# Peptides against a protein of PDB entry 9IZ0: the designs that were tried, part 20

Target 1, 345 residues: chain A of PDB entry 9IZ0
Amino acid sequence: ITCLGSNGHTYKQLVKGGNDDLRQDAVMEQVFEQVNGFLRSYRKTSQRNLSMRTYKVIPLALKTGVIEWVQDTIPLGEYLDSAHKVYHPKEWSLSTCRKLIAEKQMEDLETRLKVYDLVCRHYRPVFRHFFLESYADPVQWFTTQTNYARSTAVASVLGHVLGLGDRHGQNILIDKTSGEVIHIDLGIAFEQGKKLPVPECVPFRLTRDVVDGMGITGVEGVFRRCMEFTLETLRREEDSLLSVLEVLRYDPLFSWLISPLRRMKKQKMQLENFNQPESGNITTDASRDPKIQRNNVSGESEAERAILKVRQKLSSTLSVEASVGELIRIAQDPSYLALMFCGWS

## One batch from the design tools (peptide; aimed at target 1 D166 F341)

Design b1_p12_7_s4 (made by RFdiffusion4, then SolubleMPNN; from b1_p12_7, 8 letters changed)
Fold by OpenDDE base, seed 4:
Structure b1_p12_7_s4 (fold): chain B 345 residues (1-345), chain A 12 residues (1-12)
Amino acid sequence: as target 1 above (345 residues)
Amino acid sequence: SRLERLAKLKLE
């Protein structure tokens, strides 16, 4: 939809209809706005203009809403697929890589690591080219790459702390003007990504392409420092952040659990992304209804566990530097990335 | 915000 604002400006808006509960996205955006308040109040983060990029979500009904159309953006995964074909035309296709990882999904870690390494050798990083090709001016190039590293650092810390899941390349937009990342589809939070058919094992997305976009310094430049300042701010504001999350505990419209329908939809999308139809009529008899063990874990007990897990992630037991160092290590560890749906790019 | 409304409801 295109709306004319009362200010005379024309705004594109995405109307999302279907089974997606935009209330989760709207709540997470409000949490990010509060965190952006903390980041503005703290000198180390404010001086760097650290923020989680937000977008407007207006839930209209249980399964429909209006999302702000983020102008001048591209999904990271769309850019990477296109750029990989240009810069590495002799390497494997994304579909080939997905197929090989899928075929080994049920195998042991050693086998999965071998296939992950094989895929990595035939699908090299390209995301540095986004900045090199989009920005001819060196100052603009440096500014946008810096903004990318900063925004990725904030999103990585927040994504870890809030347990934001489903962080695949289609759920991460790149702003072509600022270089900043915009996280979308926020309805898998509080470690519910671990309940997906392919469990999320990394704290945030820090794949080879995500790192390649940071330029020559990789994670050891702006990214690490901005993660440290962000985590330091969140630790300082722990009680404020937990108070915001405790308000959500009493929101009857907020779900601390991934809905069975959303889980099934993500399962289908994972399977469909593996099954590019070669035209063979495999009638997959979808009749094996996995016995939904309705563990009647009260929504309150899940909220309490989620808040406790946020508190644990904000613990000052380790230094900020040690905590960030461990998060960066885990997020880049092949032993975790090989277990992911798309850990190679 | 919705959070501010819910925060008010928690304080009541």
Scores: peptide ipSAE 0.023, ipTM 0.619, DockQ to the pose 0.020
OpenDDE base, seeds 1, 2, 3, 5: peptide ipSAE 0.017, 0.020, 0.010, 0.005; ipTM 0.529, 0.588, 0.521, 0.352

Design b1_p12_8 (made by RFdiffusion4)
Pose (drawn by RFdiffusion4):
Structure b1_p12_8 (pose): chain A 304 residues (1-257, 299-345), chain P 12 residues (1-12)
Amino acid sequence: ITCLGSNGHTYKQLVKGGNDDLRQDAVMEQVFEQVNGFLRSYRKTSQRNLSMRTYKVIPLALKTGVIEWVQDTIPLGEYLDSAHKVYHPKEWSLSTCRKLIAEKQMEDLETRLKVYDLVCRHYRPVFRHFFLESYADPVQWFTTQTNYARSTAVASVLGHVLGLGDRHGQNILIDKTSGEVIHIDLGIAFEQGKKLPVPECVPFRLTRDVVDGMGITGVEGVFRRCMEFTLETLRREEDSLLSVLEVLRYDPLFSWLGESEAERAILKVRQKLSSTLSVEASVGELIRIAQDPSYLALMFCGWS
Amino acid sequence: SSADLQEREEAA
């Protein structure tokens, strides 16, 4: 529902009747805003202008809340389905991949990796082409690319830290003229998903197409640097963060999917921010564990 | 729940 504005600008409101965890999304957005404040009160984490982008959430009811449909955007999942067909029509469709993996579900490890390798060899990455031929001449394109890289890196590091759940393209919105990514529908949090009926391996959203969209350079450069600066900044302001997560713990609103998984979850948050391992080594291991095909094969259908 | 979750539950 799109309304005008007194200043003359239209605002789009996405109202949902489905039982999306909009309250969890709201408190997560509050944490994200406070993180933006942390990144704001520092030299390195603000020269890059890095921020985990937040979309305003106004949940009137958990089942029937209303959120801000962000200014003109095309969701990642709804995108690169048309781009896949237009750019690579010869290659296989999502239908062949999907249920072919469906045949993979009951197979062993080697079979799963083999079929995944085959399908991934068939379906070359295509998201790289969104930033080309869409935004503007090269300066604006590069600004948008670095904005996407930064925003996705910060969002990914934060999601791994807070154990964010669903990370399909249907839950990612790319801005357009700016390029900052907006994660949507973050209902599953504090390590909720991996432990699904169907298990996962990847800690944060990193497919082949996503790394292809970061530019010619994969996730080694601006992405890694932004991730590691984010990790160090989050560690430096760790006490305030755990304070925020504690106040989340003691209220019965945040979903942590007497004693609760929230305690163990924040302990794992502390471990993830623990200074025992160098931050650079932590970022390296995170990139490896999110990029390796062996982990990617077991994730779920698609996710090429 | 999201569509991905529902597909996973069905698959399970």

Design b1_p12_8_s1 (made by RFdiffusion4, then SolubleMPNN; from b1_p12_8, 8 letters changed)
Fold by OpenDDE base, seed 3:
Structure b1_p12_8_s1 (fold): chain B 345 residues (1-345), chain A 12 residues (1-12)
Amino acid sequence: as target 1 above (345 residues)
Amino acid sequence: MSEVVKEKLELA
C-alpha cells in the first residue's frame, strides 16, 4: 500500500499477512532502538555513527501487520544474483550451485566441504562491484563502503548476541544511498535458527560476498574494529540490555520459539529453492489450525534460557578482541558454511 | 595504498 504521511510525503508500506508473527519483528526493532541508544552514548561508537538500521513494524493482528518499505534498498541476494551474471557470465548459475549443495545435504562433512569448495571455485564473489557501480565519486565510494562495513559489524554483533537466524540474502537489504545493511524478517531469534531444517551454525552471515563488499581490507579493517566497539558497548550495557529482554519474558505475545508452521514454511522454501517448481498445485488445505496449547511454563523456561545465552555471549571471560576474533573465525569457517543454505554467497 | 588503509583504520 502507499500512504500519504502528515508531512506530505508518500510512504510505500508492505502489508504482510500469513503465518509470520510480526510482533517478533516489532519487538526486535524495539531492542535495536535501545541498542542504538547505547551506541550513541559511547564516544567510540557515536563518533563512527554505529547503529543498527531499523524500520517500522506495526503488528495489526496475530498474523498481519504493516512494515515500512525501506526506500532505495535492494536485497543482497537479488543484487548478487544479478551482478554474478554480469561479472562472471561463464561461471555457474545460482540455481546450479544450490542444486549441487542440495544433492549433498545428507552426505558427510568431507563430501559437503568438497562440494562447497567446488561451488566456491565456480561462483566467485561480486559484491565489491555494488560500490564501484553505484558511486562514481571516490569519496562517495569510500564513504558507502565504510558505512557497509560499519553497519555489517553492528548487525553481526547484534545478530550473534540476540541469536538472529534466517539471515539469507533476501533478508538483508542494502541501502543504495548509504551502503548500510538493513536486516528484515526478524522472527527467528534467540538461536531458533539452529532449529531450522538446515541449521544455522554460524554466529552471523560472513560469507565470501559479505566480505567482498568490505573491499581490500576485508574483515581486518573497519569491520573488525566496529565489531569490537559494538561488543564493548553491549558488555557495558549488559544489565540494560538484559532488563529490556526480561520485559519480553513476561510478554505473552512474544514467542521465544520458532512456530512449527514457520519451521515448515522455511523448510518448504528451502526445498523449493533447490527444486525448480514443477507446477504442482498442492492445495494445502490450511484449515486445521491445531490449537497448540502454549504451555506458558514452556515459554518462560525458553525465555530464561534465551536470556542466559545472551548473558553468556556478553561475558567478559575473553577480551573483546579475542571474542570478536573467534566470532569472525567461526563465521568464515568452511566446516560451518558448507553445512548451511547458501553458505558460499 | 597503505595511507588509505591507515585512514580506514583510524576512521574505523
Scores: peptide ipSAE 0.016, ipTM 0.395, DockQ to the pose 0.015
OpenDDE base, seeds 1, 2, 4, 5: peptide ipSAE 0.016, 0.000, 0.005, 0.000; ipTM 0.388, 0.303, 0.391, 0.329

Design b1_p12_8_s2 (made by RFdiffusion4, then SolubleMPNN; from b1_p12_8, 8 letters changed)
Fold by OpenDDE base, seed 4:
Structure b1_p12_8_s2 (fold): chain B 345 residues (1-345), chain A 12 residues (1-12)
Amino acid sequence: as target 1 above (345 residues)
Amino acid sequence: LSATVLEKLALA
């Protein structure tokens, strides 16, 4: 829809209807705004204008809401698929890569590593071209690439700490004006991505294309340093962040668990993306399980576990540098990326 | 590189 603002400007808005509960997205955006407050208050992060890019979410009902249409954005995965066809027209299609990974999904790690390496050799990174083609001015190019690395660093730390899942290339937008990343569809948090049919095993998305967008320094430039400053800020503000999350513990509208319906929807989308024929026996009988009443006691225990995991991720047992180094290592480790739905791009 | 670019790189 297009709304006329009280300022006389027209704003495009996405009306999201269907089975997606936008309340979780709205809550996560509120958490990000609080974190942005911490990032503004801390000198090392404020000097770099570090922020999680947010978008406005107005939940209207359980299944309906208005999302801010982030203008001048493109999904990372859409850009990468398009750019890969342009810059590497002799390489494999995304569908071929997905198929080969899917065919080996149930195989051992060694077999999955072999197919991942094979896919990686036939599907090279292209995301550096986003900055080269979009910004003819070297200063604008450098500024936008820097903004990309900074925003990706913040999103990576915050995504790890909050356990954001479903971080595929369609849920990461690139702002064409700033180079910043915008994370969308925040409905999988607190490590609920590990409950997906293809479990998420990386702390955040740091695939080869995500790194290629950082330019010649890769992760060892702006990105690592901005991750360190972000994590240092979050560790400093641990009690403040945990207090924000404790409010959500008592919010009856907030779900610490992935809903069975959302899990099934994500499962279907994963299967469709693999071109796997619908095994017809997904009996729609999910309507009858009377377990709705047991949710309160289980929800509180899951909230406690989620908050405990956040606290554990903010632990000062390791230095900021060591913690960030390990996160970057794990996020780029082929042994994890080979297990992902789309770990090669 | 101008001091401003080095400062921006140090702030980066």
Scores: peptide ipSAE 0.014, ipTM 0.383, DockQ to the pose 0.013
OpenDDE base, seeds 1, 2, 3, 5: peptide ipSAE 0.000, 0.000, 0.000, 0.011; ipTM 0.334, 0.328, 0.341, 0.335

Design b1_p12_8_s3 (made by RFdiffusion4, then SolubleMPNN; from b1_p12_8, 7 letters changed)
Fold by OpenDDE base, seed 1:
Structure b1_p12_8_s3 (fold): chain B 345 residues (1-345), chain A 12 residues (1-12)
Amino acid sequence: as target 1 above (345 residues)
Amino acid sequence: MSAVVQEKLKLA
């Protein structure tokens, strides 16, 4: 829809309806706004303008709401698919790569690693070209690439701490003006990504293309340092962050659990959106939503486990540098990446 | 946001 604002400007809005609970997205955006408060208060993060990019979500009903249309953005996955065709026209298509990974989804780790390595040799990173194409001025190029590395660092730490899942390339937008990342579809949080049919095994998205966008220094430049400053800030503000999450524990509208139906649908729709619609009328009689008796006892125990897991991730048992080093290592480890859903690539 | 993300957001 397009709305006229009180300022006389027209705003494009996304109306979402049917299957998703936008209250999850709205709550996560509120948590990000609070974290942005902490990042602004701390000198090391404020001097670098570190923030999580946010968007407005207004839930209107259980499965209906309005989402802010983030202007001047492109999905990372849409850019990458287009850029690979331009820069590497002799390499494999993204559909070929995904098919090969999907065909081996049930095989052993060694077989999946061999296929992942094979795909990596036939599908080289291209995301550096986003900055080279979009910004002809060297100062703008450097600024936007720096903003990308900064925003990706904040999103990586915060995504790990809050256990954000479903971070495939279509759920990460790139702002074409600032170079910053915007994370969308926040309906998988608090490690619920591990409960998907194909579990998420990495702390955040740090694929070869995500690293390629950071330029010549990769993870060892702005990205690592901004992860460290972000984690240092979140550890300092642990009690404040946990207090915000405790308010959500008592929100009767908040769901700490991904529904079984939503788990199955998310990964299935990620496959179907790549097959052109052959017009098979599968009338899935979706009418019998089983009245899941919300055993209230299960929700409170999951909220408590989620908050405990956030606290554990903020633990000072390891230094900030050691913790960030281990997170970067795991997020790039082929043994975890090869286990991911084929739609993650 | 592309039409595909809009559709994913509508279909999800």
Scores: peptide ipSAE 0.000, ipTM 0.301, DockQ to the pose 0.086
OpenDDE base, seeds 2, 3, 4, 5: peptide ipSAE 0.000, 0.000, 0.000, 0.000; ipTM 0.309, 0.296, 0.304, 0.216

Design b1_p12_8_s4 (made by RFdiffusion4, then SolubleMPNN; from b1_p12_8, 8 letters changed)
Fold by OpenDDE base, seed 5:
Structure b1_p12_8_s4 (fold): chain B 345 residues (1-345), chain A 12 residues (1-12)
Amino acid sequence: as target 1 above (345 residues)
Amino acid sequence: MSEVEKEALELA
C-alpha cells in the first residue's frame, strides 16, 4: 500500500497477512533500537556511527501487520546472482552450485567439504563490484564500503548474541545510498536456526562475497575493529540488554520458539526456491489451524534458556579481541560453511 | 549439469 504522511510525503508500506508472524520482527527491532542507544552512548561506537539498521514493523493482529518498505535497497542474493552472470559468465551458475551442495547434503563432512571447495573454485566472489558500479566518486566509494563493513560488523555481533538465524542472501538488504546492510525477516532468533532441517552452525553470515565487499583488507580492517567495539559495548550494557530480554519473557506477543508450522513453511520455501526460480504466489489455503494449546510452561523455560545463552555470549572470560577472532574464524571456516543449506553459499 | 561439471565432480 502507499500511505500519505502528515508531512505530504508518500510512503510505500508492505502489508503482510496470512501465516507470517510479524510480532517477532517487531520485538527484535525494539531490541535493536535499544542496542543502538548503547552504541550512541560510547565514544568508540558513536564516532563511527555504529548502528543496527532498523525498519518499522507494526503488528495489527496475530498474523497481520504493516512493514516499512526499505527504499533504495537490493537483496544481497539478488545482486550477487546478477553480478556473477556479468563478471564470471564462464563459471558455474548459482543453480548448479546449489544442486551440487544439495545432492551431498546427507553425506559426511569430508564429501561435503570437497563439494564446497569445488563450488568455490567454480563460483568466485563478486560483491566488491557493487561498490565500484554504484559509486563513481572515490570518496563515495570508500565511504560506502566503510559503512558496509561497519554495519556488517554490528549486525554480525548482534546477530550472534541474539542468535539470529535464516541469514540467507534474500534476508539481507544492501542500501544503495549508504552501502549499509539491513537484516529482514527476524522470525528466527535465540538460536532457533539450529532447529531448522539443515541446522545453522555459523554465528553469522561471513561468506566469501560478504568478505569481498569489505575491500582489500577483508575482515582485518574496519570489520574486525567495529566488531570489537560493538562487543565491548554490549558487554558493558549486559545488565541493560538482559533486562530488555526479561521484559520480553512475559510478553504474550513474543514467541521464543519457532512454531512447527513456521519450520515446515521455511523448509518448503527452501525446497521451492531450489526447484522454481520464478513461480508466482500459490496461495495454498492452510485454513485448518489446529488448536495448539500453548503450553505456557514450555515458553518460560525457553525464554530462560535464551537469556542464559545471551549472557554466556557476553561473558568476559575471553578478551573482546579473542572472542571476535574466534567468531570470525568460525564464520569463515569451510568445515562449518560446507554444512550450511545449499542456498547459503 | 554440463559434461565439464561432471568431469569436475569425478576428479574431486
Scores: peptide ipSAE 0.025, ipTM 0.588, DockQ to the pose 0.034
OpenDDE base, seeds 1, 2, 3, 4: peptide ipSAE 0.024, 0.021, 0.015, 0.023; ipTM 0.688, 0.613, 0.423, 0.659

## One batch from the design tools (peptide; aimed at target 1 D166 V198 F341)

Design b2_p13_1 (made by RFdiffusion4)
Pose (drawn by RFdiffusion4):
Structure b2_p13_1 (pose): chain A 304 residues (1-257, 299-345), chain P 13 residues (1-13)
Amino acid sequence: ITCLGSNGHTYKQLVKGGNDDLRQDAVMEQVFEQVNGFLRSYRKTSQRNLSMRTYKVIPLALKTGVIEWVQDTIPLGEYLDSAHKVYHPKEWSLSTCRKLIAEKQMEDLETRLKVYDLVCRHYRPVFRHFFLESYADPVQWFTTQTNYARSTAVASVLGHVLGLGDRHGQNILIDKTSGEVIHIDLGIAFEQGKKLPVPECVPFRLTRDVVDGMGITGVEGVFRRCMEFTLETLRREEDSLLSVLEVLRYDPLFSWLGESEAERAILKVRQKLSSTLSVEASVGELIRIAQDPSYLALMFCGWS
Amino acid sequence: EEEVEEREELLEE
């Protein structure tokens, strides 16, 4: 539902009747805003202008809340389905991949990796072409690319820290003229998903297409540097963060999918921010564990 | 298939 504005600008409101965890999304957005404040009160984490982008959430009811449909965007999942067909029509469709993996579900490890390797070799990455031929001449394109890389890196590090759940393309919105990513529908949090009926391996969203969209350079450069600066900044302001997560723990609103998984979750948050391992080594291991095909094969259908 | 459907329902919820 799109309404005008007194200043003359239209605002789009996405109202949902489905039982999306909009209250959890709201408190997560509050945490994200406070993180933006942390990144604001520091030298390195603000010269890059890095921020985990937040979209305003106004949940009138958990089942029937209303959120801000962000200014003109094309969701990642709804995108690169058309781009896949237009750019690579000869290669296989999502239908062949999907249920072919469906045949992979009951198979062993080697079979799962083999079929995944086959389907990944068939479907070359295509998201790299969104930032080309869409935005503008090169300066704006590069600004948008670095904005996407920064925003996705910060969102990913934060999601791994807070154990964010679903990370399909249907839950990622790319801005357009700016390039900052907006994660949507973050209902599953504090390590909720991996432990699904169907298990996962990847800690944060990192497909082949996503790393192809970061530019010619994969996730080694601006992405890793932004991630590691985010990790160090989050560690430096760790006390305030755990304070925020504690106040989330004591209220019965945040979903942590007496004693609760929330305690163990924040302990894992502390471990993830623990200074025992160098931050650079932590970022390196995170990139490896999110990029390796062995982990990616077991994730789920698609996710090429 | 049953486990996948359960997962999809949980994700949709």

Design b2_p13_1_s1 (made by RFdiffusion4, then SolubleMPNN; from b2_p13_1, 8 letters changed)
Fold by OpenDDE base, seed 2:
Structure b2_p13_1_s1 (fold): chain B 345 residues (1-345), chain A 13 residues (1-13)
Amino acid sequence: as target 1 above (345 residues)
Amino acid sequence: LEKLEERLKILKS
């Protein structure tokens, strides 16, 4: 859709229809705007212009809404697939890597680690090339790579604290003008990613390509320091952040649980990404609604559990530096990444 | 918003 603004400018918007509830995306974007207020209020974060990049979401109905079309962006996964073909044309295809990981999905951790390491040796990082090819001026190159590391740090802390799931390369946009990351499709939050058929075991996406985009220092310097400043700000504003989340506890329309339909859709998309398109009529016999015993865990008890988990993640028991150090360690741990669908890129 | 919803209903039909 193209909308004419009151300012006479035309804005492209994407109409999303289907089974995804855009109310969750809209709520998470509102939480990010509040957090951006906190980041602007503190000198350490404000001096670095630290923010979560947001986009406008207008939910229209339970299954329909309008999202802002973010101009001058590319999905991280789309860039990486193209760049791997250009810079490493003799390495394995993404489909070959996916197949090998899938074939070993039911094996022990030791076998899965060996396959993950093998895949990593035949599919090397390329995301540094995004900055090198997009920015001919050294000052712009350095500025945009710095903006990428900063925005990724903010998104990593917020993604951990709010328990954002489904952080695959198609749900992370790169702004081609600023180098900043934009997280989209926020419908898996509060650790509901652990309830997916392939459980999410990492606090945020910090794969080899995500690190390669930070340049020669990797996670050290800008990224680590910006995570620390972001977490310090969130710890100082714990009560304010929890108060924002408590408003959602009383929203009867907010789902603290992953929808069974969304879980099935993600399962199907995972399976379809493993199978080459053999034209087999997978009749979606949607008729077997497995009576998943709704354990009547009231939506209220799930909200309380989610808020308690946020409070636990904001705990000052460890220093900011120790907490960030542990998060970075876990997010890069092969023992977790080898268990994931696309932990190598 | 309501006019947008009506137009979106028309585009889905």
Scores: peptide ipSAE 0.000, ipTM 0.306, DockQ to the pose 0.027
OpenDDE base, seeds 1, 3, 4, 5: peptide ipSAE 0.000, 0.000, 0.000, 0.000; ipTM 0.304, 0.272, 0.261, 0.244; seed 1 fails the geometry check

Design b2_p13_1_s2 (made by RFdiffusion4, then SolubleMPNN; from b2_p13_1, 8 letters changed)
Fold by OpenDDE base, seed 1:
Structure b2_p13_1_s2 (fold): chain B 345 residues (1-345), chain A 13 residues (1-13)
Amino acid sequence: as target 1 above (345 residues)
Amino acid sequence: LEKLEEALEILKK
């Protein structure tokens, strides 16, 4: 929809209706605005203009709301699919890569690693070309690539600390003006991604294309340092961050739990949107429902566990550098990436 | 050169 503001400006807005919990998005955006306050107050983060890019979410009903239309953006996955066809026209299609990973989804780690390596050899990174194509001026190119590395660092730390899931290429927008990342569909938080049919096992998205966009230094430079300064700020403001999350514990409409139906639908819809209906009876033998021990864990006990897990992630037991080093290692480890859902790539 | 210095100042920050 297009809304006329009281200031006479027209704003494009996306009305989402259906299955998305826009209330969870709105709550996470409020948490990000508080964190942006902490990043602005700390010298090491403020001098770098470190922030999580936010968008306005107005929940209207249980499954309906208005989202700010972020102008001048492209989904990372849309850019990568188009750019890969241009720069690597002889390599495998994304659909072929996803099919091969999906066919081996139930195999052992060794087999899944072999498939992941094979896919990586036939689907090379291209995201560096976003900056090379979009910015003819070397200063604009460098500034935009730096903004990308900075925003990705903030989003990676926050995504880990808050346990953001479902970070596939359609849920990450790139601002074509600044190169900054904008995370959308925040409906999987507080490690609820581990409860998906294919559990998420990486702390944040640090795929080969995400790294390729950082330029020749990769993770070593602006990205690593900005992760360190962001984590240092969050450790300093731990009590303030936990106090913000405690307010959410008492929100009766905040779902700390993804419903089993929503868990199944998210990964199925990602498969169905890529499978045009070739009438192949993939009998997904739904008979291996992992015994849902319906421990009636009260929403309060899940909130308490989520807050405890945030506190554990902010622990000063390891240095900031050691903690960031381990996060970067795990996020890039093929043994974790090969276990991800085929639609996550 | 000025553009490189400006880029280096952005990296030092």
Scores: peptide ipSAE 0.018, ipTM 0.401, DockQ to the pose 0.013
OpenDDE base, seeds 2, 3, 4, 5: peptide ipSAE 0.000, 0.020, 0.000, 0.000; ipTM 0.309, 0.405, 0.312, 0.292; seed 3 fails the geometry check

Design b2_p13_1_s3 (made by RFdiffusion4, then SolubleMPNN; from b2_p13_1, 9 letters changed)
Fold by OpenDDE base, seed 1:
Order: C-alpha cells, then structure tokens, then sequence
Structure b2_p13_1_s3 (fold): chain B 345 residues (1-345), chain A 13 residues (1-13)
C-alpha cells in the first residue's frame, strides 16, 4: 500500500497477511532500537556509527500488520542468484546445488562435507561484485564496503546474542545506497532455529559470499574489530539488555517458542522447493502426528531459559577477542555449514 | 586525498 503521511509525503508500506506473526518482528525491532541506544552511548561504537538497521513494524492483528517498505534494497539471495549467473555462467545453478545438498541431508557428516565441498567448487562467491558494480567512485566503493562490513558485524553479534534464526539470503536485505544489511523476518529468535527441520548450527550467517562482500581483508579488519566493539558494548550494557528482555517475558503477545504452524510451513517450503509436482498421489497419511511431547514448558520457563542463554553469551569468561574469534571460526566451519540448507553462499 | 585519509583513518581505528 502507499500511505500519505501527515507531512504530505507518500510512504510505501508492505501489508503482510496470512501466517507470519509480525508481533515477533515488532518486538525484535524494539530490542534493536534499545541496542542502537547502547551503541550510540559507547565511544568505540558511536565513532564508527555502528547500528543494527531497523524498519518500522506495526502489528494490526495476530497475523496481519504493516511493514515499512525499505526503499533501494535488494535481498542478498536475489542479488547472489543473478550475479552468479552473470559472473559464473558455466558453474552449477542454485537449484542443482540445493538438490545435491538435500539428496544427502540424511547422510553422515563425512558425506555431507564432500557434497558441500563439491558444491563450493561449482558455485563460487560473487558478492564482491555488488560493490564493484554499484560504485564507480573509489571512495564510494570503499565507504559502502566498510558500511557493509560494519553493519554485518553488528548484525552478527546481535543475531548470535539474541539467537536469531532463519538468516537465509531472502531474509537479509542489502541497502543499495549505503551497503548496509537489513535483517527481516525476525520471527525465529532465542535459538528456536535449532527446532527447525534443518536445525541451525551456526551463530550467524558468515558464508563465503557474506565474506566475499567484505573485500580483500575478508573477516580480518573492519568486520572482526566491529564485532569486538559491538560485543564489548553489549557486555557493558548486559543488565540494560537483560532488563529489556525481562519486559518481553511479561508480554502475553510475545512467543518465545516457534509456532507449530510456522515450523510446518517452513518444513513444507523446504520440501516443496525440491518436489517438482510429479503428479503422484502421495496420500500423505497425516496419521503420523509425531507425538509432540507437549512438555507443558510454560512460556515463562522458555523466556527464563532464553534470558539465561543471552546472559551466558555475554559472559566475560573469555576476552572479547577470544569470543569473537570463536564465533567467526564456528560461523565459517564447513562441519556446520555442510549441515545447513544453504551454507555454500 | 582527504577522503582517502579519512577512509584509511577509519581502517586503522
């Protein structure tokens, strides 16, 4: 929809209807605005203009709301699919790579690593070209690539700490003006991504294309240092962050658990992206409801576990540098990326 | 040159 503001400006807005709980997005955006307050108050983060890019979410009902249309953006996955066809026209298609990974999803780690390596050799990174294509001026190119590395660092730390899931290339927008990342569809948080049919096992998305966008230094430089300063800020503001999360414990509208419907929808989307409709009457005998042991874990006990897990992630037991070093290592580890739905790009 | 120095300063910090 297009709304006319009281200021006479027209704003494009996305109306989402259906099965997406926009209240989760709205709450996470409120948490990001509080974190942006902490980043602005701390010298090391404020001097670098470190922030999580936010967008306005107005929940209207249980499954309906208005989202700010972020102008001048492209989904990372859309750019990467298009750019890969241009720069590597002789390499495998994204559909071929997806098919091979899925065909081996039930195999052992050794087999999955071999398939992941094979896919990686036939689907090379291209995200550096986003900056090279978009910015003819060397200063604009450098500034935009720096903004990308900074925003990705903030989003990586915050995404790890809050346990953001479902960080695939369609849920990460790139701002074509600034090079900053904008994370969307925030309805999987507090490690609920581990409860997906393909469990998430990385702290944040740091795939080969995400790294290729950082330029020749990769993770070493702006990205690593900005992760360190962001984590240092969040450790300093631990009590403030935990106090914000405690308010959400008492929000009756906030779901600390992934909804069974959202889990099933994602399971179907993961399966339907592989089934071309061969017209076989697979009577899916719906009678094998996996006995969801409804452990009546009260929403309160899940909130308490989530807050405890945030506190554990902010622990000062390791240095900031050691903690960031381990996060970067795990996020790039082939043993984890080979287990993901799309760990190669 | 000033913009490059500012960019290099941002990289060194």
Amino acid sequence: as target 1 above (345 residues)
Amino acid sequence: LKKLEEALKILKE
Scores: peptide ipSAE 0.012, ipTM 0.369, DockQ to the pose 0.013
OpenDDE base, seeds 2, 3, 4, 5: peptide ipSAE 0.000, 0.000, 0.000, 0.000; ipTM 0.315, 0.285, 0.254, 0.275

